Peptides against a protein of PDB entry 2C5K. Designs and how they scored, part 86

Target 1, 91 residues: chain A of PDB entry 2C5K
Amino acid sequence: EDPFQQVVKDTKEQLNRINNYITRHNTAGDDDQEEEIQDILKDVEETIVDLDRSIIVMKRDENEDVSGREAQVKNIKQQLDALKLRFDRRI

## One batch from the design tools (peptide; made by RFdiffusion4, then SolubleMPNN)

Design b2_p26_4_s4 (from b2_p26_4, 12 letters changed)
Fold by OpenDDE base, seed 4:
Structure b2_p26_4_s4 (fold): chain B 91 residues (1-91), chain A 26 residues (1-26)
Amino acid sequence: as target 1 above (91 residues)
Amino acid sequence: VDLKKNKKKREENLEKLRKKTEELEK
């Protein structure tokens, strides 16, 4: 079992769910889910902190190659940033 | 709409990650 990979997968699933919702609700204030989305985005940010912390700890072990995990976290951050942009730029 | 559909699963896996990280920090 690899909790890191599972967390990455779960996080991307969460972001995709929000992205799909925004696609269907591209108007700010369309419903009462605005705060819920904000809460989830903040939760994802905290998750990324935990992912980064795990990588930092692994890097302290000379037997661990974290380049792949760093790339995965970078991808999650990019997905989060793109989603934030869509969320904030809704008409 | 339930935007937090996988919240429980995510929290469980995140906790596993945190525990593993904590163990490695020792």
Scores: peptide ipSAE 0.642, ipTM 0.923, DockQ to the pose 0.918
Fold by OpenDDE base, seed 5:
Structure b2_p26_4_s4 (fold): chain B 91 residues (1-91), chain A 26 residues (1-26)
Amino acid sequence: as target 1 above (91 residues)
Amino acid sequence: VDLKKNKKKREENLEKLRKKTEELEK
C-alpha cells in the first residue's frame, strides 16, 4: 500500500463529507458542528504540508516523476479553498 | 453527525507517510 495515495484518498473523503454536510446545513450556527468543521479544515491544511514534504523529498531523486502527485495535492488544495469559501459564506 | 468518521484511519496512514518521508530524507 502507498501511504501517499491513501492519505490523498482519506483527505478527499473527509472534504467530501464536510461538503455534503454544508449542503444540508447552509446556515452558520445552526448546529454544534461549526467547531468540528473548523478543526478538520485545519487538520487538512497540516496534512497537505506533510504531502508536500513527501513530494519535495521524492523530487530530489531525478528518477522519480512527481508531476502526478503534485497535481493531486493541487487538486486537494483547490477543493479545500472552495470548501472554505463555501463554509465562510454561510449566513 | 460524525464528520470525523475516518479520523483514526487518516492518522494511521499519515503516520506511515511521515515515516516513509523521514527514511527518504536520511
Scores: peptide ipSAE 0.640, ipTM 0.923, DockQ to the pose 0.900
Fold by OpenDDE base, seed 3:
Structure b2_p26_4_s4 (fold): chain B 91 residues (1-91), chain A 26 residues (1-26)
Amino acid sequence: as target 1 above (91 residues)
Amino acid sequence: VDLKKNKKKREENLEKLRKKTEELEK
């Protein structure tokens, strides 16, 4: 119902799908999905920009507590960074 | 394997977020 929460959920689902794929394909160049993964990761980065924009706008409203949403975005960024590291470490 | 399984849904929700953000910027 809340578009922010839906985007967060969808993004985490996407990252989890990639993470699971890497688990099953832990060798770089194992298949033809390398560029697909890279494209998705870049797309997620852009999604995070939109999430941050949303928070910035909400912070302009003194009556809006955005700490929870900031924590959620931070968590997604951490998940993305961890996934990038795992992706890059594939041998 | 369909790595972009929820791409359409994600794009739709992202657009909703963008529109809501724009409305709040007013």
Scores: peptide ipSAE 0.642, ipTM 0.923, DockQ to the pose 0.944
Fold by OpenDDE base, seed 1:
Structure b2_p26_4_s4 (fold): chain B 91 residues (1-91), chain A 26 residues (1-26)
Amino acid sequence: as target 1 above (91 residues)
Amino acid sequence: VDLKKNKKKREENLEKLRKKTEELEK
């Protein structure tokens, strides 16, 4: 079991769920989920901090290649930013 | 709609990650 990979997977699943929801609710105030979405996005930001921390620790070991994990975190950050933009731009 | 349907799983795996990170830091 690799907790890092599982957290990455879980996080992307969460972001995808929000993205799919926004697709069905593309108008701000159309439903009562605005606050919950904001809470989840903040939670994801905190999860990213933990992912980055794990990478920092692994970088201390010269025998560990973290390039792949860094790319995964970068991808999650990009997905998060795109989702935030989409969320904030809803009319 | 349950936007947090995998919350429990995510929290469990996140805790595992934190513990692993902590062990590597020691």
Scores: peptide ipSAE 0.643, ipTM 0.923, DockQ to the pose 0.932

Design b2_p26_5_s1 (from b2_p26_5, 15 letters changed)
Fold by OpenDDE base, seed 5:
Structure b2_p26_5_s1 (fold): chain B 91 residues (1-91), chain A 26 residues (1-26)
Amino acid sequence: as target 1 above (91 residues)
Amino acid sequence: SELREQNEKLRKKVEELRRATKEREE
């Protein structure tokens, strides 16, 4: 399988897991996983950089469709931003 | 934790992506 699609899938799943955690823990500092969540969110940011790099390389080849992949990355960025807001606004 | 384990798996997939990207860049 193309590692790009696997990374997209796994990243979205990871963000969903964090979203579920925030739902269960709406108070900052409520769990030992707080720092872990922060670290994973940073890892997701770095993952997005790697996804974008792969798309840039694909754009060099006129035969490759990048629009679909760009849309996937955009969706992940939106999910990440939404989760960061939820995480930071916890009481 | 489960989150850490899943994150480590993700990191491995990201490394595969990086290698694939590097191969195309060369």
Scores: peptide ipSAE 0.616, ipTM 0.925, DockQ to the pose 0.908
Fold by OpenDDE base, seed 4:
Structure b2_p26_5_s1 (fold): chain B 91 residues (1-91), chain A 26 residues (1-26)
Amino acid sequence: as target 1 above (91 residues)
Amino acid sequence: SELREQNEKLRKKVEELRRATKEREE
């Protein structure tokens, strides 16, 4: 498995872990992991930038189809946005 | 925490991706 696919997989799993955390901690500032979650979300945002950069580089090669990878990154962005909304809306 | 541990593993994979991307750019 190439690094791109591994990062996609691990990023989605990380977002799922955070989503599960929010389910268990539906009140903002509930525990010491609040800042940790915020840090991880920022790391995921940076990861998405790195994924996009890799796609841009691939597009420079004529024989490579990046449509599938672009769809994967789009899906991760949607998952992140939904999670951020859920996280921010906690009471 | 477990979340931090998993995040550190992710960071390592991201670094691998960055290196691979850089190699393609060169």
Scores: peptide ipSAE 0.617, ipTM 0.925, DockQ to the pose 0.893
Fold by OpenDDE base, seed 3:
Structure b2_p26_5_s1 (fold): chain B 91 residues (1-91), chain A 26 residues (1-26)
Amino acid sequence: as target 1 above (91 residues)
Amino acid sequence: SELREQNEKLRKKVEELRRATKEREE
């Protein structure tokens, strides 16, 4: 896999791990990993910026179709947004 | 922490992506 696909894969897996964590720890502040999760979510946001940057660079080349990669990033953004919502709604 | 360990691995892959992107920009 190229770096883009590897990052996409690892990001999705990381978000899944956090999602599973939230499922097991649905009470805010009930774990010493709370701040760690928050930091990871911020890292994912920055990762998305880097993914978008790579797409912009590819799009500069008229011979490259970036539609598939744009769809992948869109999916990650949706997953992140849903996860952030779950995280914030914890009681 | 396993989460932190996995995040560090992700950070390394992101850095690889950043380098690849930069090389393509040049």
Scores: peptide ipSAE 0.615, ipTM 0.924, DockQ to the pose 0.918
Fold by OpenDDE base, seed 1:
Structure b2_p26_5_s1 (fold): chain B 91 residues (1-91), chain A 26 residues (1-26)
Amino acid sequence: as target 1 above (91 residues)
Amino acid sequence: SELREQNEKLRKKVEELRRATKEREE
């Protein structure tokens, strides 16, 4: 079991689900799930913090390569930022 | 909802990550 990779995978999957929701609901304020989406986005932000902390701990071991994990977290951050922008710009 | 259920599963995985991180940090 690799908790880091599992979290990365599940986080991306969650963001994709939200992105699909936005596609189906491109008008703000017309769905009772919007508050739920906001809460989940905050959870993702906290998840990223936990992922980064995990990487910091790994960096203390010279025998472990963290470059790949850093790239994965960077990708998730970009995905989150794009999603937040799309969510906030809904009419 | 499905989103909530999936989010709860994610939270559980995050907790596993936090625990693993703590174990490595100690």
Scores: peptide ipSAE 0.616, ipTM 0.925, DockQ to the pose 0.884

Design b2_p26_5_s2 (from b2_p26_5, 14 letters changed)
Fold by OpenDDE base, seed 3:
Structure b2_p26_5_s2 (fold): chain B 91 residues (1-91), chain A 26 residues (1-26)
Amino acid sequence: as target 1 above (91 residues)
Amino acid sequence: SELEEAQKKLREKVEELRKETEKLEE
């Protein structure tokens, strides 16, 4: 599998796992768990930055069409934003 | 290459995400 596609898939799976966790824990709970969720979300943000960097490199060094990859990253960003909203709105 | 290094960094981040997520769900 394409490394870029693998990362996209894995990132989406991580976000889905967090989303499922929030569903099971729809109230803010233990401070350590809340911090762990925040750490994971931060790591996802950094992964998105790295995905964007790989796209820039592909466009610059390989002159490859990256429109599809840009759309995939956009989708990941939207998924992250939606998850952040769910996380922050918990009582 | 620059792309190879970028891809390596991506894989490392995913591995960290997996470990943290598994810990959270335990």
Scores: peptide ipSAE 0.232, ipTM 0.758, DockQ to the pose 0.058
Fold by OpenDDE base, seed 5:
Structure b2_p26_5_s2 (fold): chain B 91 residues (1-91), chain A 26 residues (1-26)
Amino acid sequence: as target 1 above (91 residues)
Amino acid sequence: SELEEAQKKLREKVEELRKETEKLEE
């Protein structure tokens, strides 16, 4: 089974959940939840690394066209960056 | 294979993300 697409979907879903949470909690006051968000964001970053590794291996060992997957990862990175910006700008 | 290991890490990260998100939603 190739889980790449599911991972992409799930990662974006996690980021969307955090984005919605930030919308509902525009002030930093719940330390436990704030720490949890930070942990999730960190894990998303690591997931992106793993996605990239998967792409590199596919390109190297399978000689497959990875342009589509690279674009998906790029989109996730952009979503993550936008979310970090929202998270950090909260009072 | 390296691809298999990369895929394994992806699956593990998904589980981790889901667990943490579940905690956030409590």
Scores: peptide ipSAE 0.232, ipTM 0.756, DockQ to the pose 0.059
Fold by OpenDDE base, seed 2:
Structure b2_p26_5_s2 (fold): chain B 91 residues (1-91), chain A 26 residues (1-26)
Amino acid sequence: as target 1 above (91 residues)
Amino acid sequence: SELEEAQKKLREKVEELRKETEKLEE
């Protein structure tokens, strides 16, 4: 499988896992899991940067139509933003 | 934990993507 698609898939999967965790833990806690989630969210942010970089390179060097990949990254960004908001709003 | 495993998998995939990106830049 295309590494890009694999990363996209895995990234969305991780965000979904965190989202499910928040559903089960709708109150913020002072435990290691909360910090783990923060770390994962940061990793996702870094992943998005890497995804964008790959798109830029593909577009530049291979002159490929990257609109589909850009849409995928946009979707991940939206999912991340929604998740971060949900995570931060917990009391 | 499952979260730790998730982090690990994510980092592994990031590394794969970085390698692919590097190839494209060569």
Scores: peptide ipSAE 0.112, ipTM 0.611, DockQ to the pose 0.774
Fold by OpenDDE base, seed 1:
Structure b2_p26_5_s2 (fold): chain B 91 residues (1-91), chain A 26 residues (1-26)
Amino acid sequence: as target 1 above (91 residues)
Amino acid sequence: SELEEAQKKLREKVEELRKETEKLEE
């Protein structure tokens, strides 16, 4: 089983959930959930590293076309960066 | 294989993300 596509889907879903939370809580505070969001964002960042690693291995060992997967990871990185900006700009 | 190990790490990350997000939604 190749979990790559499921990981991509789940990662984007988690980012969307955070985005929805920010919509409901547009003011930064000392809530415990603020730290929880930071933890999730960190885990997403590490997940991206794992996705990239899987692509490297696929390209090297399986000689598969990874262009589509690279584009998917790029899209997740962009979504993460946008969410970080939205999270940090709150006052 | 290295591919299997990489896939294992991906599955682990999904579980971590899910658990943390569930806490956020409480």
Scores: peptide ipSAE 0.229, ipTM 0.756, DockQ to the pose 0.058

Design b2_p26_5_s3 (from b2_p26_5, 15 letters changed)
Fold by OpenDDE base, seed 5:
Structure b2_p26_5_s3 (fold): chain B 91 residues (1-91), chain A 26 residues (1-26)
Amino acid sequence: as target 1 above (91 residues)
Amino acid sequence: SELREQNEKLRKKVEELRKETEKREE
Protein backbone atom coordinates (compact mmCIF):
# COMPACT_ATOMS: atom_id res chain seq x y z
CA GLU B 1 0.00 0.00 0.00
CA ASP B 2 1.35 3.40 -1.01
CA PRO B 3 1.89 6.20 1.53
CA PHE B 4 -1.27 8.05 0.44
CA GLN B 5 -3.58 5.12 1.15
CA GLN B 6 -1.81 4.36 4.41
CA VAL B 7 -2.21 7.96 5.55
CA VAL B 8 -5.91 7.93 4.61
CA LYS B 9 -6.44 4.73 6.57
CA ASP B 10 -4.52 5.87 9.63
CA THR B 11 -6.21 9.29 9.64
CA LYS B 12 -9.69 7.77 9.60
CA GLU B 13 -8.71 5.41 12.40
CA GLN B 14 -7.40 8.32 14.44
CA LEU B 15 -10.64 10.26 13.95
CA ASN B 16 -12.62 7.19 15.01
CA ARG B 17 -10.59 6.95 18.21
CA ILE B 18 -11.32 10.60 18.96
CA ASN B 19 -15.01 10.03 18.24
CA ASN B 20 -15.00 7.18 20.74
CA TYR B 21 -13.38 9.44 23.33
CA ILE B 22 -16.10 12.07 22.84
CA THR B 23 -18.74 9.39 23.32
CA ARG B 24 -17.23 8.51 26.70
CA HIS B 25 -16.73 12.18 27.60
CA ASN B 26 -19.87 13.95 26.43
CA THR B 27 -19.18 16.96 28.66
CA ALA B 28 -16.23 19.27 28.23
CA GLY B 29 -13.29 18.47 30.46
CA ASP B 30 -9.73 19.56 31.08
CA ASP B 31 -7.86 16.29 31.45
CA ASP B 32 -4.70 15.41 29.52
CA GLN B 33 -6.76 13.64 26.86
CA GLU B 34 -8.76 16.81 26.10
CA GLU B 35 -5.64 18.76 25.16
CA GLU B 36 -4.27 15.77 23.28
CA ILE B 37 -7.47 15.57 21.20
CA GLN B 38 -7.18 19.24 20.30
CA ASP B 39 -3.56 18.75 19.20
CA ILE B 40 -4.40 15.67 17.13
CA LEU B 41 -7.27 17.47 15.39
CA LYS B 42 -4.79 20.14 14.31
CA ASP B 43 -2.41 17.42 13.12
CA VAL B 44 -5.24 15.94 11.04
CA GLU B 45 -5.84 19.33 9.43
CA GLU B 46 -2.17 19.47 8.45
CA THR B 47 -2.34 15.88 7.20
CA ILE B 48 -5.17 16.87 4.87
CA VAL B 49 -2.96 19.61 3.42
CA ASP B 50 -0.29 17.01 2.66
CA LEU B 51 -2.87 14.69 1.09
CA ASP B 52 -4.14 17.54 -1.11
CA ARG B 53 -0.58 18.41 -2.15
CA SER B 54 0.01 14.86 -3.30
CA ILE B 55 -3.21 14.98 -5.34
CA ILE B 56 -2.18 18.23 -7.00
CA VAL B 57 1.06 16.57 -8.10
CA MET B 58 -0.89 13.57 -9.39
CA LYS B 59 -3.16 15.86 -11.43
CA ARG B 60 -0.07 17.00 -13.30
CA ASP B 61 0.26 13.45 -14.63
CA GLU B 62 -2.63 12.69 -17.01
CA ASN B 63 -2.26 8.94 -16.47
CA GLU B 64 -2.95 9.00 -12.74
CA ASP B 65 -6.37 8.60 -11.13
CA VAL B 66 -7.24 11.67 -9.08
CA SER B 67 -11.01 11.49 -8.62
CA GLY B 68 -10.84 8.49 -6.31
CA ARG B 69 -8.25 10.08 -4.06
CA GLU B 70 -10.14 13.38 -4.04
CA ALA B 71 -13.23 11.52 -2.85
CA GLN B 72 -11.22 9.92 -0.04
CA VAL B 73 -9.88 13.28 1.12
CA LYS B 74 -13.37 14.78 0.93
CA ASN B 75 -14.63 11.99 3.16
CA ILE B 76 -11.89 12.68 5.70
CA LYS B 77 -12.71 16.40 5.67
CA GLN B 78 -16.36 15.63 6.33
CA GLN B 79 -15.44 13.30 9.17
CA LEU B 80 -13.13 15.91 10.67
CA ASP B 81 -15.75 18.66 10.42
CA ALA B 82 -18.39 16.51 12.08
CA LEU B 83 -15.98 15.57 14.85
CA LYS B 84 -14.92 19.16 15.47
CA LEU B 85 -18.55 20.22 15.69
CA ARG B 86 -19.32 17.43 18.14
CA PHE B 87 -16.25 18.26 20.22
CA ASP B 88 -17.00 21.99 20.35
CA ARG B 89 -20.67 21.57 21.29
CA ARG B 90 -19.96 19.63 24.46
CA ILE B 91 -21.27 21.36 27.60
CA SER A 1 -1.15 7.39 25.71
CA GLU A 2 -2.67 5.20 23.02
CA LEU A 3 -3.78 8.26 21.04
CA ARG A 4 -0.32 9.82 21.13
CA GLU A 5 1.33 6.57 20.10
CA GLN A 6 -1.01 6.22 17.13
CA ASN A 7 -0.52 9.88 16.24
CA GLU A 8 3.26 9.44 16.14
CA LYS A 9 2.84 6.49 13.78
CA LEU A 10 0.58 8.63 11.61
CA ARG A 11 3.14 11.45 11.57
CA LYS A 12 5.76 9.03 10.26
CA LYS A 13 3.46 7.94 7.44
CA VAL A 14 2.66 11.56 6.63
CA GLU A 15 6.38 12.26 6.38
CA GLU A 16 6.75 9.36 3.95
CA LEU A 17 3.92 10.81 1.86
CA ARG A 18 5.49 14.27 1.94
CA LYS A 19 8.85 12.93 0.79
CA GLU A 20 7.24 10.98 -2.03
CA THR A 21 5.31 14.07 -3.11
CA GLU A 22 8.45 16.21 -3.06
CA LYS A 23 10.27 13.69 -5.24
CA ARG A 24 7.41 13.74 -7.74
CA GLU A 25 7.41 17.54 -7.83
CA GLU A 26 11.04 17.58 -9.04
Scores: peptide ipSAE 0.605, ipTM 0.923, DockQ to the pose 0.903
Fold by OpenDDE base, seed 1:
Structure b2_p26_5_s3 (fold): chain B 91 residues (1-91), chain A 26 residues (1-26)
Amino acid sequence: as target 1 above (91 residues)
Amino acid sequence: SELREQNEKLRKKVEELRKETEKREE
């Protein structure tokens, strides 16, 4: 498996794990892992930047199809945004 | 924690991606 697909897979799994955490901890500040979650979410944002950069470089070669990869990154961005919203709405 | 351990593994894969990207940029 190429690094891009591995990163996509692992990133989505990480976001799912955080989503499961929120389900179990729906009150802000109710766990000392809150800061850890914030740090990981920041790491995911940086990961997305690296994924986008990879796609930009691939686009320089007209023989490479990046449509699928762009869709994958878009999906991760949407998943991250939804997760952030859920995380921030906790009381 | 398990989350941190998994995140560190992810960071390693991200680094592999970054290196691949940098190689293509050259």
Scores: peptide ipSAE 0.605, ipTM 0.923, DockQ to the pose 0.902
Fold by OpenDDE base, seed 2:
Structure b2_p26_5_s3 (fold): chain B 91 residues (1-91), chain A 26 residues (1-26)
Amino acid sequence: as target 1 above (91 residues)
Amino acid sequence: SELREQNEKLRKKVEELRKETEKREE
């Protein structure tokens, strides 16, 4: 498996793990792992930058179709945004 | 924690992606 697909897979898995954590911890500040979650979410944001860079480089070659990869990154961004909203709205 | 462990694994894969991207940019 190429690095891009591996990163996409692992990123989605991380977001799913965080989502499951939020389900178990709906009160903000009641767990020491909250800061860890915030750090990981920041790492995911930076990971998306690297994914986008990879796509930009691929787009440079007119013979390479990046539509599928763009859709994958879009999906990750949407998942991240939804997760951040859910995380931030906790009381 | 499991979260940290998985995050470290992810970071390694991201580094692989970054290196591949950098090579393609050359």
Scores: peptide ipSAE 0.606, ipTM 0.923, DockQ to the pose 0.901
Fold by OpenDDE base, seed 4:
Structure b2_p26_5_s3 (fold): chain B 91 residues (1-91), chain A 26 residues (1-26)
Amino acid sequence: as target 1 above (91 residues)
Amino acid sequence: SELREQNEKLRKKVEELRKETEKREE
């Protein structure tokens, strides 16, 4: 599997793990995982930049279809935004 | 932790993507 698809897959998996954590820990606290989750969310933001860069490069080649990849990145952005909102709403 | 281990694996894949992208940008 190409690096782009692997990154997409792993990023979504990370976000899902965070979502599950939030479900189990719906109140903010001093759990050691809290800081780690914040770090991962930041990493995901940077990962999205790298994914977008990859797509931009692909767009330079008119023979490459990027529509599917753009949709994947859009989905990740939406998932990240939803998780950030959920994470921040914890009491 | 499991999250850290998984994130490290992700970071490696991101690095691979970045390197591939950089090569294509040349």
Scores: peptide ipSAE 0.603, ipTM 0.922, DockQ to the pose 0.852

Design b2_p26_5_s4 (from b2_p26_5, 14 letters changed)
Fold by OpenDDE base, seed 2:
Structure b2_p26_5_s4 (fold): chain B 91 residues (1-91), chain A 26 residues (1-26)
Amino acid sequence: as target 1 above (91 residues)
Amino acid sequence: SELEEQQKKLREKVKKLREETEKREK
């Protein structure tokens, strides 16, 4: 098992769950899960830091290709940013 | 909630990733 790939997979799944929540809840401040989601989004930001650290360590070794992993993290960052935008635009 | 339960599992996996990274840093 590759911890990096597992984290990437689960992070994307979690963001998808939140995205689905936003779709069902276009109004903010009327659900107990809103604070929970905000906390999870912060956790995801920290998770991305851990993913980046992992890549940095791999990059120090010329024998390890990280291009694929960098692309995965970039995708997660974009997904997170889009999610934050949707979440913040709720009224 | 489902989100909290899944986040708990994710945190455990992040922990494993962090530990692996720290070992490789040395």
Scores: peptide ipSAE 0.696, ipTM 0.943, DockQ to the pose 0.865
Fold by OpenDDE base, seed 5:
Structure b2_p26_5_s4 (fold): chain B 91 residues (1-91), chain A 26 residues (1-26)
Amino acid sequence: as target 1 above (91 residues)
Amino acid sequence: SELEEQQKKLREKVKKLREETEKREK
């Protein structure tokens, strides 16, 4: 599997794990993993930058269709935004 | 933790992606 698809897959899996954590922890500050989750969410934001850079380079080559990859990154961005909102609005 | 261990693996894959991108960009 190419690095791009591997990163996409693993990033979505991490976001799913965090989503599961939020389901079990609806009160902020009641677990020592919250700081870790904050750091991972920041890492995901940086990962998206790396994914976008990869797409930009591919788009330079007219023979490489990036539509599918752009859709994948868009999906990750939406998943991240929804997760951040859910995480931040916890009481 | 499980999250930390998985993130460590993910960072390694991100590094590979970045290296591939840099190679193509040159």
Scores: peptide ipSAE 0.695, ipTM 0.943, DockQ to the pose 0.877
Fold by OpenDDE base, seed 4:
Structure b2_p26_5_s4 (fold): chain B 91 residues (1-91), chain A 26 residues (1-26)
Amino acid sequence: as target 1 above (91 residues)
Amino acid sequence: SELEEQQKKLREKVKKLREETEKREK
């Protein structure tokens, strides 16, 4: 599997793991892993930048269709935004 | 933790992606 697809897959899996964590820890500040979660979320944001950069480079090649990859990144962004909202809304 | 371990693996894959991108940029 190519690096792009592997990163997409693993990023979504990490976001799912964090979502499960939030389910188990609905109160902010009640776990030592909270900072870890915050760091991972920031890592995901950086990962999205890297994914977008790879797409930009692919677009430079007129023979490469990037529509599918753009849709995948959009989906990850939506998943991240929803997760961040859920994480931040914890009391 | 499990999350940290998985993130470590992910970072390595991101590194590979970035390296591939940089090679294509040149």
Scores: peptide ipSAE 0.697, ipTM 0.943, DockQ to the pose 0.882
Fold by OpenDDE base, seed 1:
Structure b2_p26_5_s4 (fold): chain B 91 residues (1-91), chain A 26 residues (1-26)
Amino acid sequence: as target 1 above (91 residues)
Amino acid sequence: SELEEQQKKLREKVKKLREETEKREK
């Protein structure tokens, strides 16, 4: 498995873990791990930048199809946004 | 925590991705 696919897979898994945490902790400020989660979410944002950079470089080679990778990154962005919304809407 | 441990592993994979990207840029 190439680095891109590994990053995509593990990023989605992390977001799923955080989503599960939110389900168990639906009250803001109820756990010290919230700061940790906030830091991880920032890491994910940076990870997405790195994923996009990778795709941009690949696009420079007309023989490479990046449509699948673009769709994967789009999916991660949507997952992150949905997670942030759940996280921020907690009372 | 488990989240932190997994994030550490993920950061290492991100590093590999970044290195691959930089190699392609050159």
Scores: peptide ipSAE 0.696, ipTM 0.943, DockQ to the pose 0.901

Design b2_p26_6_s1 (from b2_p26_6, 13 letters changed)
Fold by OpenDDE base, seed 4:
Structure b2_p26_6_s1 (fold): chain B 91 residues (1-91), chain A 26 residues (1-26)
Amino acid sequence: as target 1 above (91 residues)
Amino acid sequence: SEKEKEEEILRKKSEKMREKLENSKL
């Protein structure tokens, strides 16, 4: 499979697991899972950088239409921001 | 090529992400 699409899939799966955890645990805690969430959120931010760089290279070096991939990254960014909000607002 | 380099970065990223997903405690 295309590495870009695989990373998109893996990233969304990570974010979905966080979302499900927050749903089950609506109060913030001081446990290993809370730390894992923080680590994953940072990993996703770094992954977005890698995805965006990949798109830049496709536009520049391959002259490919990247509008679809840009939309996918935009969706991941929106999902990330939504989860950050849910994560931070828990009491 | 730069395209291949970025694809390799993403491939390695995916491998690590899948490993973390397997070991996740969430």
Scores: peptide ipSAE 0.668, ipTM 0.935, DockQ to the pose 0.883
Fold by OpenDDE base, seed 3:
Structure b2_p26_6_s1 (fold): chain B 91 residues (1-91), chain A 26 residues (1-26)
Amino acid sequence: as target 1 above (91 residues)
Amino acid sequence: SEKEKEEEILRKKSEKMREKLENSKL
């Protein structure tokens, strides 16, 4: 599989697992899972930077159509923002 | 090439993410 698509898939899976965890745990805790979530969210932010950079390189150096990949990254950003909102609203 | 470099970054990232997913406690 294309590395870009693999990363997109892995990132969405991470976000989905967090979302499912929050659904089962609507109250914030002080356990290892809460720390793991925070670490993953930060990793996803860095991953988005890497994805965007790869798109810039494709557009600039390879002159490839990147519209589809841009849409995928946009979707991940939206998913991340929605998840952060759920995560932060827990009591 | 720059394209190959960025692909390698993503490949390595995916490997790490999959490892974390495998060991996740969520």
Scores: peptide ipSAE 0.668, ipTM 0.935, DockQ to the pose 0.844
Fold by OpenDDE base, seed 5:
Structure b2_p26_6_s1 (fold): chain B 91 residues (1-91), chain A 26 residues (1-26)
Amino acid sequence: as target 1 above (91 residues)
Amino acid sequence: SEKEKEEEILRKKSEKMREKLENSKL
């Protein structure tokens, strides 16, 4: 598997784990897991930057079709935004 | 090439992400 697809897979797995955790823990707390979630969300934002940069290079320098990869990154961004909303709405 | 450099960045990112996933407490 190419590095781009592997990162997409890893990122979605991280977001899914957070989503599952929030489902099990609908009340916000001050514990190691809450801190881990915050760290992962920040890491995902940085990962999106790396993914977008790789797409820019493919499109500009390699003249490759990037529509599929752009759609994948868009999906990750939507998943991230939805997760942030769930995370912040917890009482 | 720039493509190869970006792929290396992503490869390293994935390795770190998988390590964090393995150590996750969630």
Scores: peptide ipSAE 0.666, ipTM 0.934, DockQ to the pose 0.864
Fold by OpenDDE base, seed 1:
Structure b2_p26_6_s1 (fold): chain B 91 residues (1-91), chain A 26 residues (1-26)
Amino acid sequence: as target 1 above (91 residues)
Amino acid sequence: SEKEKEEEILRKKSEKMREKLENSKL
């Protein structure tokens, strides 16, 4: 599979797992899972940087249509931001 | 090419993410 699409899939799966966890745990605690979530969110931010870089290279060096990939990254950013809000609003 | 280099970065990223997903405690 295309590495770009695989990363998109993996990233969305990570975010979905976090979202499901928050659904089951609507109160923030000192559990190890809270730290895991924070680590994953940071990893996703770094992954977005990698995805954007790949798009820049494709657009610059390969003259390929990147509109679809840009939309996918935008969607991940939106999902990340929404999840951060849900994560942080827990008490 | 630069494209191939970036694809390799993403490939390695995916491998790490899948490993973390497999070992996740969530």
Scores: peptide ipSAE 0.668, ipTM 0.935, DockQ to the pose 0.870

